# Ledger of designs, part 17: peptides against a protein of PDB entry 3HTU

Target 1, 75 residues: chain A of PDB entry 3HTU
Amino acid sequence: RRPEEWGKLIYQWVSRSGQNNSVFTLYELTNGEDTEDEEFHGLDEATLLRALQALQQEHKAEIITVSDGRGVKFF

## One batch from the design tools (peptide; aimed at target 1 T25 E28 E62)

Design b2_p18_7_s1 (made by RFdiffusion4, then SolubleMPNN; from b2_p18_7, 12 letters changed)
Fold by OpenDDE base, seed 3:
Structure b2_p18_7_s1 (fold): chain B 75 residues (1-75), chain A 18 residues (1-18)
Amino acid sequence: as target 1 above (75 residues)
Amino acid sequence: SKLDELLEKIKKKAEEKE
């Protein structure tokens, strides 16, 4: 799958699970309990980041960077 | 946990952008 395809899957989960306007750490998205049954669970962070960047371009997400980590807010 | 701390920091940053 291409990054944008992963982004689609991720956002579909966000929308269907009612996680819009929620904030996640990147680790939480791919390694957390909430996504254990999702296809993107276990996705490498590099690919995840590219997927989220694709969503960001569509104004569906905002990647947040702090001094010691990164997260994402979904819209 | 470390994850919780990071999450809190990120959430705080997100709030600042709202």
Scores: peptide ipSAE 0.098, ipTM 0.633, DockQ to the pose 0.902
OpenDDE base, seeds 1, 2, 4, 5: peptide ipSAE 0.088, 0.089, 0.091, 0.096; ipTM 0.616, 0.615, 0.622, 0.631

Design b2_p18_7_s2 (made by RFdiffusion4, then SolubleMPNN; from b2_p18_7, 12 letters changed)
Fold by OpenDDE base, seed 3:
Structure b2_p18_7_s2 (fold): chain B 75 residues (1-75), chain A 18 residues (1-18)
Amino acid sequence: as target 1 above (75 residues)
Amino acid sequence: SKLEELLEKIKKKVEEKE
């Protein structure tokens, strides 16, 4: 899958599960309990980041970087 | 926990960008 395709799957989950306007660490998205049954569970962080960057271009997500890690807010 | 601290930092950064 291309990053854009992963982004679509991730955002579909966000919408279906009512997680719009929620904040996640990148680890939670691919390793957390809430996404265990999703196709993107276990996705490597590099591919995840590219997927989220695609969503960010569509104003559907905002990647947040702090000194101790990274996260994302979905809209 | 470390996770909670990270989430709090991320939340603050989101608020700063809004």
Scores: peptide ipSAE 0.080, ipTM 0.615, DockQ to the pose 0.732
OpenDDE base, seeds 1, 2, 4, 5: peptide ipSAE 0.075, 0.079, 0.077, 0.082; ipTM 0.608, 0.607, 0.611, 0.616; seed 5 fails the geometry check

Design b2_p18_7_s3 (made by RFdiffusion4, then SolubleMPNN; from b2_p18_7, 13 letters changed)
Fold by OpenDDE base, seed 4:
Structure b2_p18_7_s3 (fold): chain B 75 residues (1-75), chain A 18 residues (1-18)
Amino acid sequence: as target 1 above (75 residues)
Amino acid sequence: SKLEELLKKIKEEYEKKE
């Protein structure tokens, strides 16, 4: 899958589960309990970041970056 | 982590405003 395809899957989960306007660490999205049954669970962080960047371009997410990690807010 | 702490605060603020 391409990053934008992963982004679509992630955002579908966000929308279907009512997680819009929620904030996650990148770890929570791919390693958290809430996404254990999702196809993107276990996705490497680099690919996840690219997926989220694709969503950001569509104004569906905003990546929060700090020196010790990254998070994301979904819209 | 510092990030997780920050995100926690952000989460709380958004939940409060919902």
Scores: peptide ipSAE 0.078, ipTM 0.606, DockQ to the pose 0.274
OpenDDE base, seeds 1, 2, 3, 5: peptide ipSAE 0.076, 0.075, 0.078, 0.076; ipTM 0.619, 0.620, 0.607, 0.622

Design b2_p18_7_s4 (made by RFdiffusion4, then SolubleMPNN; from b2_p18_7, 12 letters changed)
Fold by OpenDDE base, seed 4:
Structure b2_p18_7_s4 (fold): chain B 75 residues (1-75), chain A 18 residues (1-18)
Amino acid sequence: as target 1 above (75 residues)
Amino acid sequence: SKLEELLKKIKEKYEEKE
């Protein structure tokens, strides 16, 4: 899958599970309990970041980057 | 972590405004 395809899957989960306007660390999205049954669970962080960047371009997410890690807010 | 603390604060603010 391409990053934008992963982004679509991630955002589908966000929308279907009512997680819009929620904030996650990148780790929570791919390693957390809430996404254990999702196809993107276990996705490497580099690919996840690219997926989220694709969503950000569509104004569906905003990546929060600090020196010690990254997170994301979904819209 | 510092990031998690920051995200927690942000999350709380968004939940408060919902």
Scores: peptide ipSAE 0.070, ipTM 0.595, DockQ to the pose 0.284
OpenDDE base, seeds 1, 2, 3, 5: peptide ipSAE 0.066, 0.067, 0.068, 0.066; ipTM 0.594, 0.593, 0.597, 0.594

Design b2_p18_8 (made by RFdiffusion4)
Pose (drawn by RFdiffusion4):
Structure b2_p18_8 (pose): chain A 75 residues (1-75), chain P 18 residues (1-18)
Amino acid sequence: as target 1 above (75 residues)
Amino acid sequence: HVTEEDKELLAEKLEAEE
Protein backbone atom coordinates (compact mmCIF):
# COMPACT_ATOMS: atom_id res chain seq x y z
CA ARG A 1 0.00 0.00 0.00
CA ARG A 2 1.44 3.36 -1.07
CA PRO A 3 2.06 6.32 1.31
CA GLU A 4 -0.95 8.32 0.12
CA GLU A 5 -3.45 5.43 0.55
CA TRP A 6 -2.46 5.17 4.18
CA GLY A 7 -2.73 9.00 4.20
CA LYS A 8 -6.35 8.90 3.11
CA LEU A 9 -7.19 6.28 5.80
CA ILE A 10 -5.31 8.19 8.49
CA TYR A 11 -7.09 11.36 7.52
CA GLN A 12 -10.52 9.71 7.55
CA TRP A 13 -10.03 8.35 11.10
CA VAL A 14 -8.98 11.79 12.32
CA SER A 15 -11.88 13.62 10.62
CA ARG A 16 -14.68 11.29 11.73
CA SER A 17 -13.84 11.39 15.45
CA GLY A 18 -13.85 15.22 15.68
CA GLN A 19 -10.09 15.50 16.06
CA ASN A 20 -9.73 17.90 13.17
CA ASN A 21 -7.12 20.06 14.98
CA SER A 22 -5.61 17.43 17.22
CA VAL A 23 -1.92 16.84 17.74
CA PHE A 24 -0.58 13.25 17.68
CA THR A 25 2.78 11.55 18.03
CA LEU A 26 3.66 9.30 15.14
CA TYR A 27 4.09 6.46 17.66
CA GLU A 28 0.59 6.86 19.16
CA LEU A 29 -0.94 6.69 15.64
CA THR A 30 0.54 3.23 14.87
CA ASN A 31 1.05 1.93 18.41
CA GLY A 32 -1.20 3.91 20.78
CA GLU A 33 -4.07 2.57 22.84
CA ASP A 34 -6.76 4.56 20.98
CA THR A 35 -5.85 3.17 17.54
CA GLU A 36 -5.45 -0.49 18.56
CA ASP A 37 -8.36 -1.72 16.44
CA GLU A 38 -7.54 0.69 13.64
CA GLU A 39 -6.28 -0.58 10.29
CA PHE A 40 -3.08 1.46 10.39
CA HIS A 41 -2.07 0.13 13.79
CA GLY A 42 1.38 -1.48 13.37
CA LEU A 43 2.46 0.63 10.39
CA ASP A 44 6.21 1.38 10.36
CA GLU A 45 7.29 4.98 11.10
CA ALA A 46 8.98 5.42 7.70
CA THR A 47 5.85 4.67 5.66
CA LEU A 48 3.75 6.60 8.15
CA LEU A 49 6.08 9.63 7.73
CA ARG A 50 5.62 9.49 3.97
CA ALA A 51 1.85 9.17 4.29
CA LEU A 52 1.93 12.25 6.52
CA GLN A 53 4.08 14.17 4.04
CA ALA A 54 1.47 13.43 1.37
CA LEU A 55 -1.20 14.90 3.68
CA GLN A 56 1.00 17.96 4.32
CA GLN A 57 1.20 18.57 0.55
CA GLU A 58 -2.63 18.55 0.54
CA HIS A 59 -2.55 21.01 3.46
CA LYS A 60 -4.31 18.39 5.60
CA ALA A 61 -1.51 17.93 8.14
CA GLU A 62 1.56 19.67 9.55
CA ILE A 63 4.50 17.56 10.73
CA ILE A 64 6.03 18.76 13.97
CA THR A 65 9.66 18.10 14.87
CA VAL A 66 10.21 17.74 18.66
CA SER A 67 13.81 16.84 19.44
CA ASP A 68 13.76 13.05 20.05
CA GLY A 69 10.76 12.24 17.79
CA ARG A 70 7.96 13.30 15.52
CA GLY A 71 4.38 14.49 15.79
CA VAL A 72 1.69 15.75 13.53
CA LYS A 73 -1.27 18.21 13.61
CA PHE A 74 -4.31 17.52 11.36
CA PHE A 75 -6.55 20.08 9.66
CA HIS P 1 -1.01 26.04 11.90
CA VAL P 2 1.07 24.66 14.80
CA THR P 3 1.29 26.89 17.93
CA GLU P 4 3.76 26.91 20.78
CA GLU P 5 1.10 25.27 22.97
CA ASP P 6 0.87 22.41 20.48
CA LYS P 7 4.63 21.88 20.68
CA GLU P 8 4.52 21.86 24.50
CA LEU P 9 1.65 19.32 24.47
CA LEU P 10 3.58 17.15 22.04
CA ALA P 11 6.68 17.27 24.16
CA GLU P 12 4.64 16.10 27.16
CA LYS P 13 3.23 13.22 25.13
CA LEU P 14 6.70 12.14 23.98
CA GLU P 15 7.99 12.22 27.52
CA ALA P 16 4.99 10.14 28.72
CA GLU P 17 5.65 7.54 25.99
CA GLU P 18 9.32 7.25 27.09

Design b2_p18_8_s1 (made by RFdiffusion4, then SolubleMPNN; from b2_p18_8, 9 letters changed)
Fold by OpenDDE base, seed 5:
Structure b2_p18_8_s1 (fold): chain B 75 residues (1-75), chain A 18 residues (1-18)
Amino acid sequence: as target 1 above (75 residues)
Amino acid sequence: MVTKEDIEKLKKKLEELK
């Protein structure tokens, strides 16, 4: 899958679960219990980041960087 | 738009991963 395709899957999950306007760590998206049944569970961070960047271009997400790591807010 | 509150929530989550 292309990063854009992964982004679509991730955003679909966020939308279906009603978690728009919420903040996630990158870890909980791909390693959390809430996404265990999702295709993107276990996705490598590099690909995840590219997927989120694709969503960011569509103004559907914003990647957040702080001292202790990165996360993302979905819109 | 990411708010200051969003940043703080993220920081808390990241602290839990340490």
Scores: peptide ipSAE 0.735, ipTM 0.935, DockQ to the pose 0.884
OpenDDE base, seeds 1, 2, 3, 4: peptide ipSAE 0.729, 0.731, 0.725, 0.735; ipTM 0.933, 0.933, 0.932, 0.935

Design b2_p18_8_s2 (made by RFdiffusion4, then SolubleMPNN; from b2_p18_8, 9 letters changed)
Fold by OpenDDE base, seed 5:
Structure b2_p18_8_s2 (fold): chain B 75 residues (1-75), chain A 18 residues (1-18)
Amino acid sequence: as target 1 above (75 residues)
Amino acid sequence: MVTEEDIKLLEERLKKLK
């Protein structure tokens, strides 16, 4: 899958689960219990970032960088 | 828009994971 395709899957999950306007750590998205049954569970961070960047271009997400790591807010 | 509260929340969650 292309990063854009991964982004679509991730955003679909966020939307279906009613978690728009929520903040996630990158770990929670790919390693959390809430996404265990999702295709993007276990996705490598590099690909995840590219997927989220694709969503950023669509104004559907914003990657957040803080001292202890990165996360993302979905819109 | 990412708010200050969003940042604080993220920082706390990241600390728990580390």
Scores: peptide ipSAE 0.696, ipTM 0.917, DockQ to the pose 0.907
OpenDDE base, seeds 1, 2, 3, 4: peptide ipSAE 0.693, 0.691, 0.691, 0.696; ipTM 0.915, 0.915, 0.915, 0.917

Design b2_p18_8_s3 (made by RFdiffusion4, then SolubleMPNN; from b2_p18_8, 9 letters changed)
Fold by OpenDDE base, seed 5:
Structure b2_p18_8_s3 (fold): chain B 75 residues (1-75), chain A 18 residues (1-18)
Amino acid sequence: as target 1 above (75 residues)
Amino acid sequence: MVTDEDIKLLEEKLKKLK
């Protein structure tokens, strides 16, 4: 899958689970219990980041960088 | 838009990962 395709899957999960406007760490998206049954579970962080960047271009997400790591807010 | 509260929540989540 291309990063854009991963982004679509991730955003679909966020939307159907009603978690828009929520903040996630990158870790909990791909390693958390809530996404264990999702296709993007276990996705490498590099590909995840590219997927989120694709969503960011569409104004569906914003990647957040703080001193202790990165996360993302979905819109 | 990302708010200050969003950032705070993220930082709290990240602390738990350490």
Scores: peptide ipSAE 0.752, ipTM 0.934, DockQ to the pose 0.886
OpenDDE base, seeds 1, 2, 3, 4: peptide ipSAE 0.748, 0.748, 0.746, 0.750; ipTM 0.932, 0.933, 0.932, 0.933

Design b2_p18_8_s4 (made by RFdiffusion4, then SolubleMPNN; from b2_p18_8, 8 letters changed)
Fold by OpenDDE base, seed 5:
Structure b2_p18_8_s4 (fold): chain B 75 residues (1-75), chain A 18 residues (1-18)
Amino acid sequence: as target 1 above (75 residues)
Amino acid sequence: MVTEEDIKKLKEKLEKLK
């Protein structure tokens, strides 16, 4: 899958679960319990980041960087 | 738009991962 395709899957999950306007760590998206049944569970961070960047271009997400790590807010 | 509250929430989550 292309990063854009992964982004679509991730955003679909966020939308279906009603978690728009919420903040996630990158870890919980791909390693958390809430996404265990999702295709993107276990996705490598590099690909995840590219997927989120694709969503960011569509103004559907914003990647957040702080001293302790990175996360993302979905819109 | 990411708010300061969003940043706070993220930091809290990241602290739990340490």
Scores: peptide ipSAE 0.759, ipTM 0.941, DockQ to the pose 0.862
OpenDDE base, seeds 1, 2, 3, 4: peptide ipSAE 0.755, 0.756, 0.753, 0.758; ipTM 0.940, 0.940, 0.939, 0.940

## One batch from the design tools (peptide; aimed at target 1 V23 D68)

Design b2_p19_1 (made by RFdiffusion4)
Pose (drawn by RFdiffusion4):
Structure b2_p19_1 (pose): chain A 75 residues (1-75), chain P 19 residues (1-19)
Amino acid sequence: as target 1 above (75 residues)
Amino acid sequence: AEKEEELKARAEEEAAKRE
């Protein structure tokens, strides 16, 4: 599955829960306790980072760099 | 768990600074 197909799915989960301006760590998206039964749970950080970059190009997400890791804000 | 909570708090602070 390509980066942008994960991006669509990631974006859909964020939009439907009312988290349209929520901030997430990349870890919590693929390994957190809220996304356990989500389809993207277990996705590696490299592919997740590319899926997020595709969303950023569509102005649907902003990747945040915080020293020892990565996060993301969705729009 | 603590490291992840600290990372989340710093990511929320950095997002607020960019508003």

Design b2_p19_1_s1 (made by RFdiffusion4, then SolubleMPNN; from b2_p19_1, 13 letters changed)
Fold by OpenDDE base, seed 2:
Structure b2_p19_1_s1 (fold): chain B 75 residues (1-75), chain A 19 residues (1-19)
Amino acid sequence: as target 1 above (75 residues)
Amino acid sequence: KKKLEELLEKIKKKAEELE
């Protein structure tokens, strides 16, 4: 799959999950319990980042960088 | 575990600035 295809799958999950908090670390998106049943579980961080960057171009997400790592906020 | 929680807190604080 291309990064933008992964982004679509990730955003579909975010939209359907009904979570009250749309902020994630990159790690918990692909390694957390909440996404264990999703196709993107276990996705490498490099591909994940490119997928999120594709969503960011569509104004569906914003990547957040701090000193100790990165996360994302979905819209 | 504690490292992840700390990182998440920092990210959430940054996210609040985007609202």
Scores: peptide ipSAE 0.389, ipTM 0.828, DockQ to the pose 0.873
OpenDDE base, seeds 1, 3, 4, 5: peptide ipSAE 0.303, 0.302, 0.313, 0.387; ipTM 0.777, 0.775, 0.779, 0.828

Design b2_p19_1_s2 (made by RFdiffusion4, then SolubleMPNN; from b2_p19_1, 10 letters changed)
Fold by OpenDDE base, seed 5:
Structure b2_p19_1_s2 (fold): chain B 75 residues (1-75), chain A 19 residues (1-19)
Amino acid sequence: as target 1 above (75 residues)
Amino acid sequence: KEKLEELLEKAKEKAKELE
């Protein structure tokens, strides 16, 4: 799958689960309990980041960078 | 997950600045 395709799957999960406007760490999106049954669970961080960047271009997410890690806010 | 609490809190605080 391309990053854009992963982004679509991730955002679909966010929307269907009613978690729009929520904030996540990159780790919990791919390693958290809430996404264990999702296709993107276990996705490498590099690909995840590219997927989120694609969503960011569509104004569906905003990547948050802090000194000790990264997170993302979905809209 | 617990080890990510600090990072998550920081991210959430920064996210509020985007609202």
Scores: peptide ipSAE 0.124, ipTM 0.673, DockQ to the pose 0.859
OpenDDE base, seeds 1, 2, 3, 4: peptide ipSAE 0.059, 0.118, 0.109, 0.118; ipTM 0.611, 0.664, 0.657, 0.667

Design b2_p19_1_s3 (made by RFdiffusion4, then SolubleMPNN; from b2_p19_1, 10 letters changed)
Fold by OpenDDE base, seed 5:
Formats: sequence, C-alpha cells, structure tokens
Structure b2_p19_1_s3 (fold): chain B 75 residues (1-75), chain A 19 residues (1-19)
Amino acid sequence: as target 1 above (75 residues)
Amino acid sequence: SKKLEELKKKIEEKAEELE
C-alpha cells in the first residue's frame, strides 16, 4: 500500500471508532490495544509518518512534534 | 511506559495550542 492508502485506512478508523480523544502518539496508533484488529497495526513508523503527512495535506490531521517524539491530532 | 506517558502528555499539551 502507498502512504496515502494507509492514511485513508487510518482516518476511516478514527472516524468510526468513536474515540474519546483524537490525539495519539505514533506508538499508540500502530502498537496500541485500540488498533489491534486494524490492518495498520504493526505498521512501521516511517510508513505511518508518511501516511499521516498525506492526511495532514488534506487537513485531516496535524503531526505534533515534541522533544522526545511525535504524535498526531485528527480532525 | 513512563516515557510514553510523558510523551503523550506533552503531545496533548501541544495539541491544545492547536485548538
């Protein structure tokens, strides 16, 4: 899958999951319990980042960078 | 982990600035 395709799958999950929070660490998205049944679970961080960057271009997500890591806020 | 918890907190704090 291309990053854009992964982004679509991720955003579909975000939209349908009914999450209380729309903020995640990158680790939570691919290694967390909440996404264990999703196709993108276990996705490497590099590919995940590219997927999120694609969503960011569509204003569906904002990648958040702090001193010790990255996360994302979905819209 | 504690590191993940701290990271999440920092991300959430920064996310608030985007609202």
Scores: peptide ipSAE 0.602, ipTM 0.886, DockQ to the pose 0.859
OpenDDE base, seeds 1, 2, 3, 4: peptide ipSAE 0.595, 0.596, 0.587, 0.598; ipTM 0.884, 0.884, 0.880, 0.884

Design b2_p19_1_s4 (made by RFdiffusion4, then SolubleMPNN; from b2_p19_1, 12 letters changed)
Fold by OpenDDE base, seed 2:
Structure b2_p19_1_s4 (fold): chain B 75 residues (1-75), chain A 19 residues (1-19)
Amino acid sequence: as target 1 above (75 residues)
Amino acid sequence: SKKLEELLKKIKEKAEELE
């Protein structure tokens, strides 16, 4: 899959999951319990980042960078 | 873990600036 295709799958999950909080660490998205049944579970962080960057271009997400790591907010 | 909790806290604080 291309990064934008992964982004689509991720955003579909976000939209349907009914999560109370749309903010995630990158680790939570691919290694967390909430995404264990999703195709993108276990996705390498580099590919995940590219997928999120694709979503960011579509204004569907914003990558958040702090000193200790990265996360993402979905819109 | 404590590290994850601290990271989440920082990210969520930063995320509030995007609202």
Scores: peptide ipSAE 0.278, ipTM 0.789, DockQ to the pose 0.792
OpenDDE base, seeds 1, 3, 4, 5: peptide ipSAE 0.233, 0.270, 0.230, 0.237; ipTM 0.753, 0.785, 0.750, 0.754

Design b2_p19_2 (made by RFdiffusion4)
Pose (drawn by RFdiffusion4):
Structure b2_p19_2 (pose): chain A 75 residues (1-75), chain P 19 residues (1-19)
Amino acid sequence: as target 1 above (75 residues)
Amino acid sequence: TADEEEVQEKIEEEKEKLE
């Protein structure tokens, strides 16, 4: 599955729950306790990072760099 | 920024849970 297909699925989960301006760590998206039964749970950080970059190009997400890791804000 | 601080706090909490 390509980066942008994950990106569409990631974006849909965020939009439907009312988290349209929420901030997430990349870890908690693929490994957190809120996304356990989500389809993207278990996705590797590299593919996730690329899916997020595709969303950023669509102005749907902003990747945040915080020293020892990565986060993301969705719009 | 506030978003960077929130992400930092969450990373710290995740690391503590993993330890």

Design b2_p19_2_s1 (made by RFdiffusion4, then SolubleMPNN; from b2_p19_2, 7 letters changed)
Fold by OpenDDE base, seed 5:
Structure b2_p19_2_s1 (fold): chain B 75 residues (1-75), chain A 19 residues (1-19)
Amino acid sequence: as target 1 above (75 residues)
Amino acid sequence: SKDEEIVKKKLEELKEKLE
């Protein structure tokens, strides 16, 4: 899958689960209990980041960078 | 910002959890 395709799957999950406007760490998305049944669970961080960047271009997500790492907010 | 603080908090909790 391309990053854009992963982004679509991730955003669909966010929408279905009603977690828009919620903030996640990248780890939570790919390693968290809440996404264990999702196709993107276990996705490498580099690919995840590219997927989120694709969503960001569509104004569906915002990647938040702090000193200790990154998170993301979905819209 | 508010969202940055949320991220920081989550990352800190994660760090402690995975230690």
Scores: peptide ipSAE 0.651, ipTM 0.896, DockQ to the pose 0.913
OpenDDE base, seeds 1, 2, 3, 4: peptide ipSAE 0.647, 0.651, 0.648, 0.646; ipTM 0.894, 0.896, 0.894, 0.894

Design b2_p19_2_s2 (made by RFdiffusion4, then SolubleMPNN; from b2_p19_2, 8 letters changed)
Fold by OpenDDE base, seed 2:
Structure b2_p19_2_s2 (fold): chain B 75 residues (1-75), chain A 19 residues (1-19)
Amino acid sequence: as target 1 above (75 residues)
Amino acid sequence: SEDEKIVQERLEEIKKKLE
């Protein structure tokens, strides 16, 4: 899959899951319990980042960078 | 920002769990 395609899958999950908080760490998206059954679980961070960057271009996400790592806010 | 704080706190919690 292309990064954009991964982004679509991730965003679909976020939209359908009814999350109370739209902010995630990158780790939570690919290694969290809530995404264990999702196709993007276990996705390498480099590909994940590219996927999120694609969503960011569409104004569907904002990548958050802090001292200890990265997160993302979905819109 | 608040979102940055949330991310930072969760990252710290995850780090502790992975130790």
Scores: peptide ipSAE 0.615, ipTM 0.890, DockQ to the pose 0.887
OpenDDE base, seeds 1, 3, 4, 5: peptide ipSAE 0.611, 0.612, 0.613, 0.613; ipTM 0.889, 0.889, 0.889, 0.889; seed 3 fails the geometry check

Design b2_p19_2_s3 (made by RFdiffusion4, then SolubleMPNN; from b2_p19_2, 8 letters changed)
Fold by OpenDDE base, seed 2:
Structure b2_p19_2_s3 (fold): chain B 75 residues (1-75), chain A 19 residues (1-19)
Amino acid sequence: as target 1 above (75 residues)
Amino acid sequence: SKDEELVRKKLEEIKKKLE
């Protein structure tokens, strides 16, 4: 899959899951309990980042960088 | 910002969980 395709799958999950909090760490998305049954579970961080960057271009996500790592906010 | 603080908090919690 291309990064854009991964981004689509991730965003679909976020939209359908009815999340109370739209802010995630990158680790939470690919290694969290809530995504264990999703195709993107276990996705490498580099590909994940590219997927999120694709969503960011579409104004569907914002990558948040802090001193200890990165997260993402979905819109 | 609030979102940055939330990310920091989540990262810290995950870090502790993985210890």
Scores: peptide ipSAE 0.618, ipTM 0.890, DockQ to the pose 0.836
OpenDDE base, seeds 1, 3, 4, 5: peptide ipSAE 0.612, 0.616, 0.614, 0.615; ipTM 0.888, 0.889, 0.888, 0.889

Design b2_p19_2_s4 (made by RFdiffusion4, then SolubleMPNN; from b2_p19_2, 10 letters changed)
Fold by OpenDDE base, seed 5:
Structure b2_p19_2_s4 (fold): chain B 75 residues (1-75), chain A 19 residues (1-19)
Amino acid sequence: as target 1 above (75 residues)
Amino acid sequence: SEDEKIVEERLKKIKEKLE
């Protein structure tokens, strides 16, 4: 899958899962319990980042960078 | 920002949990 395709899958999950918060750490998306049954669970961070960057270009997400890592806010 | 603080706190908790 291309990063854009991964982004689509991730966004679909965010949109349909009814999450309480729209902010996630990258770790939570690929290693968290909430995504254990999702195809993108276990996805390498580099590919995840590219997927999120694709969503960011569509204004569907905003990557948040802090000192100890990254997170993302979905819209 | 507030969102940055949220991410920072979560990352901190995850790091501590994984140690």
Scores: peptide ipSAE 0.649, ipTM 0.901, DockQ to the pose 0.880
OpenDDE base, seeds 1, 2, 3, 4: peptide ipSAE 0.647, 0.648, 0.647, 0.647; ipTM 0.900, 0.901, 0.900, 0.901; seed 3 fails the geometry check

Design b2_p19_3 (made by RFdiffusion4)
Pose (drawn by RFdiffusion4):
Structure b2_p19_3 (pose): chain A 75 residues (1-75), chain P 19 residues (1-19)
Amino acid sequence: as target 1 above (75 residues)
Amino acid sequence: SAAEEALKARAEAEAAARE
């Protein structure tokens, strides 16, 4: 599955729950306790990062760099 | 777990600073 297909799925989960301006760590998206029964749970951080970069090009997300890791804000 | 909570708090602070 390509980066942008994950991106669409990631974006849909964020939009439907009312988290349209929420900030997430990349870890908690693929490994957190809220996303356990989500389809993207277990996705590697490299593919996730690319899916997020595709969303950022669509102005649907902003990747945040915080020293020892990565996060993301969705719009 | 504590490291992940600290990372989340710093990511929220950075997102707020960019606004």

Design b2_p19_3_s1 (made by RFdiffusion4, then SolubleMPNN; from b2_p19_3, 15 letters changed)
Fold by OpenDDE base, seed 2:
Structure b2_p19_3_s1 (fold): chain B 75 residues (1-75), chain A 19 residues (1-19)
Amino acid sequence: as target 1 above (75 residues)
Amino acid sequence: MEKLKELLEKAKKKAEELE
């Protein structure tokens, strides 16, 4: 899959999951309990980042960088 | 897990600042 295809799958999950808060660490998306049954579970961080960057270009996500890591907010 | 928790809180705080 291409990064933008992964992004589509991730965003579809976010949209359908009914999360109270749409902010995640990168680790939570690929290693968290909430995504254990999703195809993108276990996705390497490099590919995940590219997928999220594709979503960011579509104004569907914003990557948040802090001093000790990164997260993402979905729209 | 504590590091992840701290990162999550920082990320959420920054997200609020971006709004």
Scores: peptide ipSAE 0.192, ipTM 0.711, DockQ to the pose 0.887
OpenDDE base, seeds 1, 3, 4, 5: peptide ipSAE 0.156, 0.192, 0.151, 0.183; ipTM 0.663, 0.700, 0.674, 0.705

Design b2_p19_3_s2 (made by RFdiffusion4, then SolubleMPNN; from b2_p19_3, 14 letters changed)
Fold by OpenDDE base, seed 5:
Structure b2_p19_3_s2 (fold): chain B 75 residues (1-75), chain A 19 residues (1-19)
Amino acid sequence: as target 1 above (75 residues)
Amino acid sequence: KEKLEELLKKAKEKAEELE
């Protein structure tokens, strides 16, 4: 899958689960309990980041960078 | 490596600043 395709799957999960306007760490998106049954669970961080960047271009998410890691807010 | 809980807190705090 391309990053854009992963982004689509991730955002679909966010929307269907009613978690729009929520904030996540990159870790909990791919390693958290809430996404264990999702296709993107276990996705490598590099690919995840590219997927989120694609969503960011569409104004569906905003990547948050802090000193010790990264997170994302979905809209 | 920072704990997940602390990272989450920082990320959420920054998100609030962006609003």
Scores: peptide ipSAE 0.113, ipTM 0.650, DockQ to the pose 0.767
OpenDDE base, seeds 1, 2, 3, 4: peptide ipSAE 0.058, 0.105, 0.100, 0.104; ipTM 0.602, 0.642, 0.639, 0.645

Design b2_p19_3_s3 (made by RFdiffusion4, then SolubleMPNN; from b2_p19_3, 14 letters changed)
Fold by OpenDDE base, seed 5:
Formats: sequence, structure tokens, C-alpha cells
Structure b2_p19_3_s3 (fold): chain B 75 residues (1-75), chain A 19 residues (1-19)
Amino acid sequence: as target 1 above (75 residues)
Amino acid sequence: KKKLEELLEKAKKKAEELE
């Protein structure tokens, strides 16, 4: 799958689960209990980041960078 | 995990600042 395709799957999960306007760490998106049954569970961070960047271009998410990690807010 | 929780709080706080 391309990053854009992963982004689509991730955002679909966010929307269907009613978690729009929520903030996540990159870790909990791919390693958290809430996404264990999702296709993107276990996705490597590099690919995840590219997927989120694609969503960011569409104004569906915003990547948050802090000194010791990264997160993302979905819209 | 303690580290994860800390990162989450930092990220959430930053998100609030962006609003």
C-alpha cells in the first residue's frame, strides 16, 4: 500500500470510531489496544508518518512534534 | 507506559496551543 492508502485507512478508523478532533501519539496508533484489529496495526513508524503527512496535506490531520516524540491531531 | 503517557500529555497540550 502507498502512504496515501494507509492514510485513508487510518482516517476511516478515526471517523468511524468517532474520534475526530482527538490527539494520538504515533505509537498508540499502530501499537495501541484500540487499533489491534485494524489493518494498520503494527505499521512501521516511517510509513505511518508518510501516511499522516498525506492526511495533513488534505487538512485532515496535523502532526505535532515535541522535544521527545511526535503525535497527531485528527480533524 | 510512563513515557508514552508523558508524550501524550505533551502532544495534547501542544495541540491545545495550536487551537
Scores: peptide ipSAE 0.072, ipTM 0.625, DockQ to the pose 0.917
OpenDDE base, seeds 1, 2, 3, 4: peptide ipSAE 0.040, 0.070, 0.071, 0.070; ipTM 0.594, 0.622, 0.621, 0.623

Design b2_p19_3_s4 (made by RFdiffusion4, then SolubleMPNN; from b2_p19_3, 12 letters changed)
Fold by OpenDDE base, seed 1:
Structure b2_p19_3_s4 (fold): chain B 75 residues (1-75), chain A 19 residues (1-19)
Amino acid sequence: as target 1 above (75 residues)
Amino acid sequence: SEKREKLLEEAKKKAEERE
């Protein structure tokens, strides 16, 4: 899958599960309990980041960078 | 988690700056 396709899957999960306006660490999205049954669970961080960047361009997400890691807010 | 809390704070901060 292309990053954009992963982004679509991720955002679909966010929307369907009512996680809009929520903040996640990158780890939570791919390794957390909430996404254990999702196709993107276990996705490598590099690909995840590209997927989120695609969503960011669509104003569906914002990547947050802090000193101890990165996260994302979905809209 | 503590990390998530920090990210949340940053997200809120950015949102406030846009208002």
Scores: peptide ipSAE 0.091, ipTM 0.642, DockQ to the pose 0.348
OpenDDE base, seeds 2, 3, 4, 5: peptide ipSAE 0.089, 0.084, 0.089, 0.088; ipTM 0.637, 0.636, 0.627, 0.626

Design b2_p19_4 (made by RFdiffusion4)
Pose (drawn by RFdiffusion4):
Structure b2_p19_4 (pose): chain A 75 residues (1-75), chain P 19 residues (1-19)
Amino acid sequence: as target 1 above (75 residues)
Amino acid sequence: SEEDEEEVEEKIEEEREAL
């Protein structure tokens, strides 16, 4: 599955729950306890990073760099 | 924003402690 297909799924999960301006770590998206029964749970950080970059190009997300890791804000 | 960066840092610290 390509980066942008994960990106669409990631974006849909965020939009439907009312988290349209929420900030997330990349880890908690693929490994957190809120996304355990989500389809993207277990996705590697590299593919996740690319899916997020595709969303950023669509102005749907902003990747945040915080020293020892990565996060993302959705719009 | 700076607030977003602080929130991400706090979450990373909590994840590391939980692990």

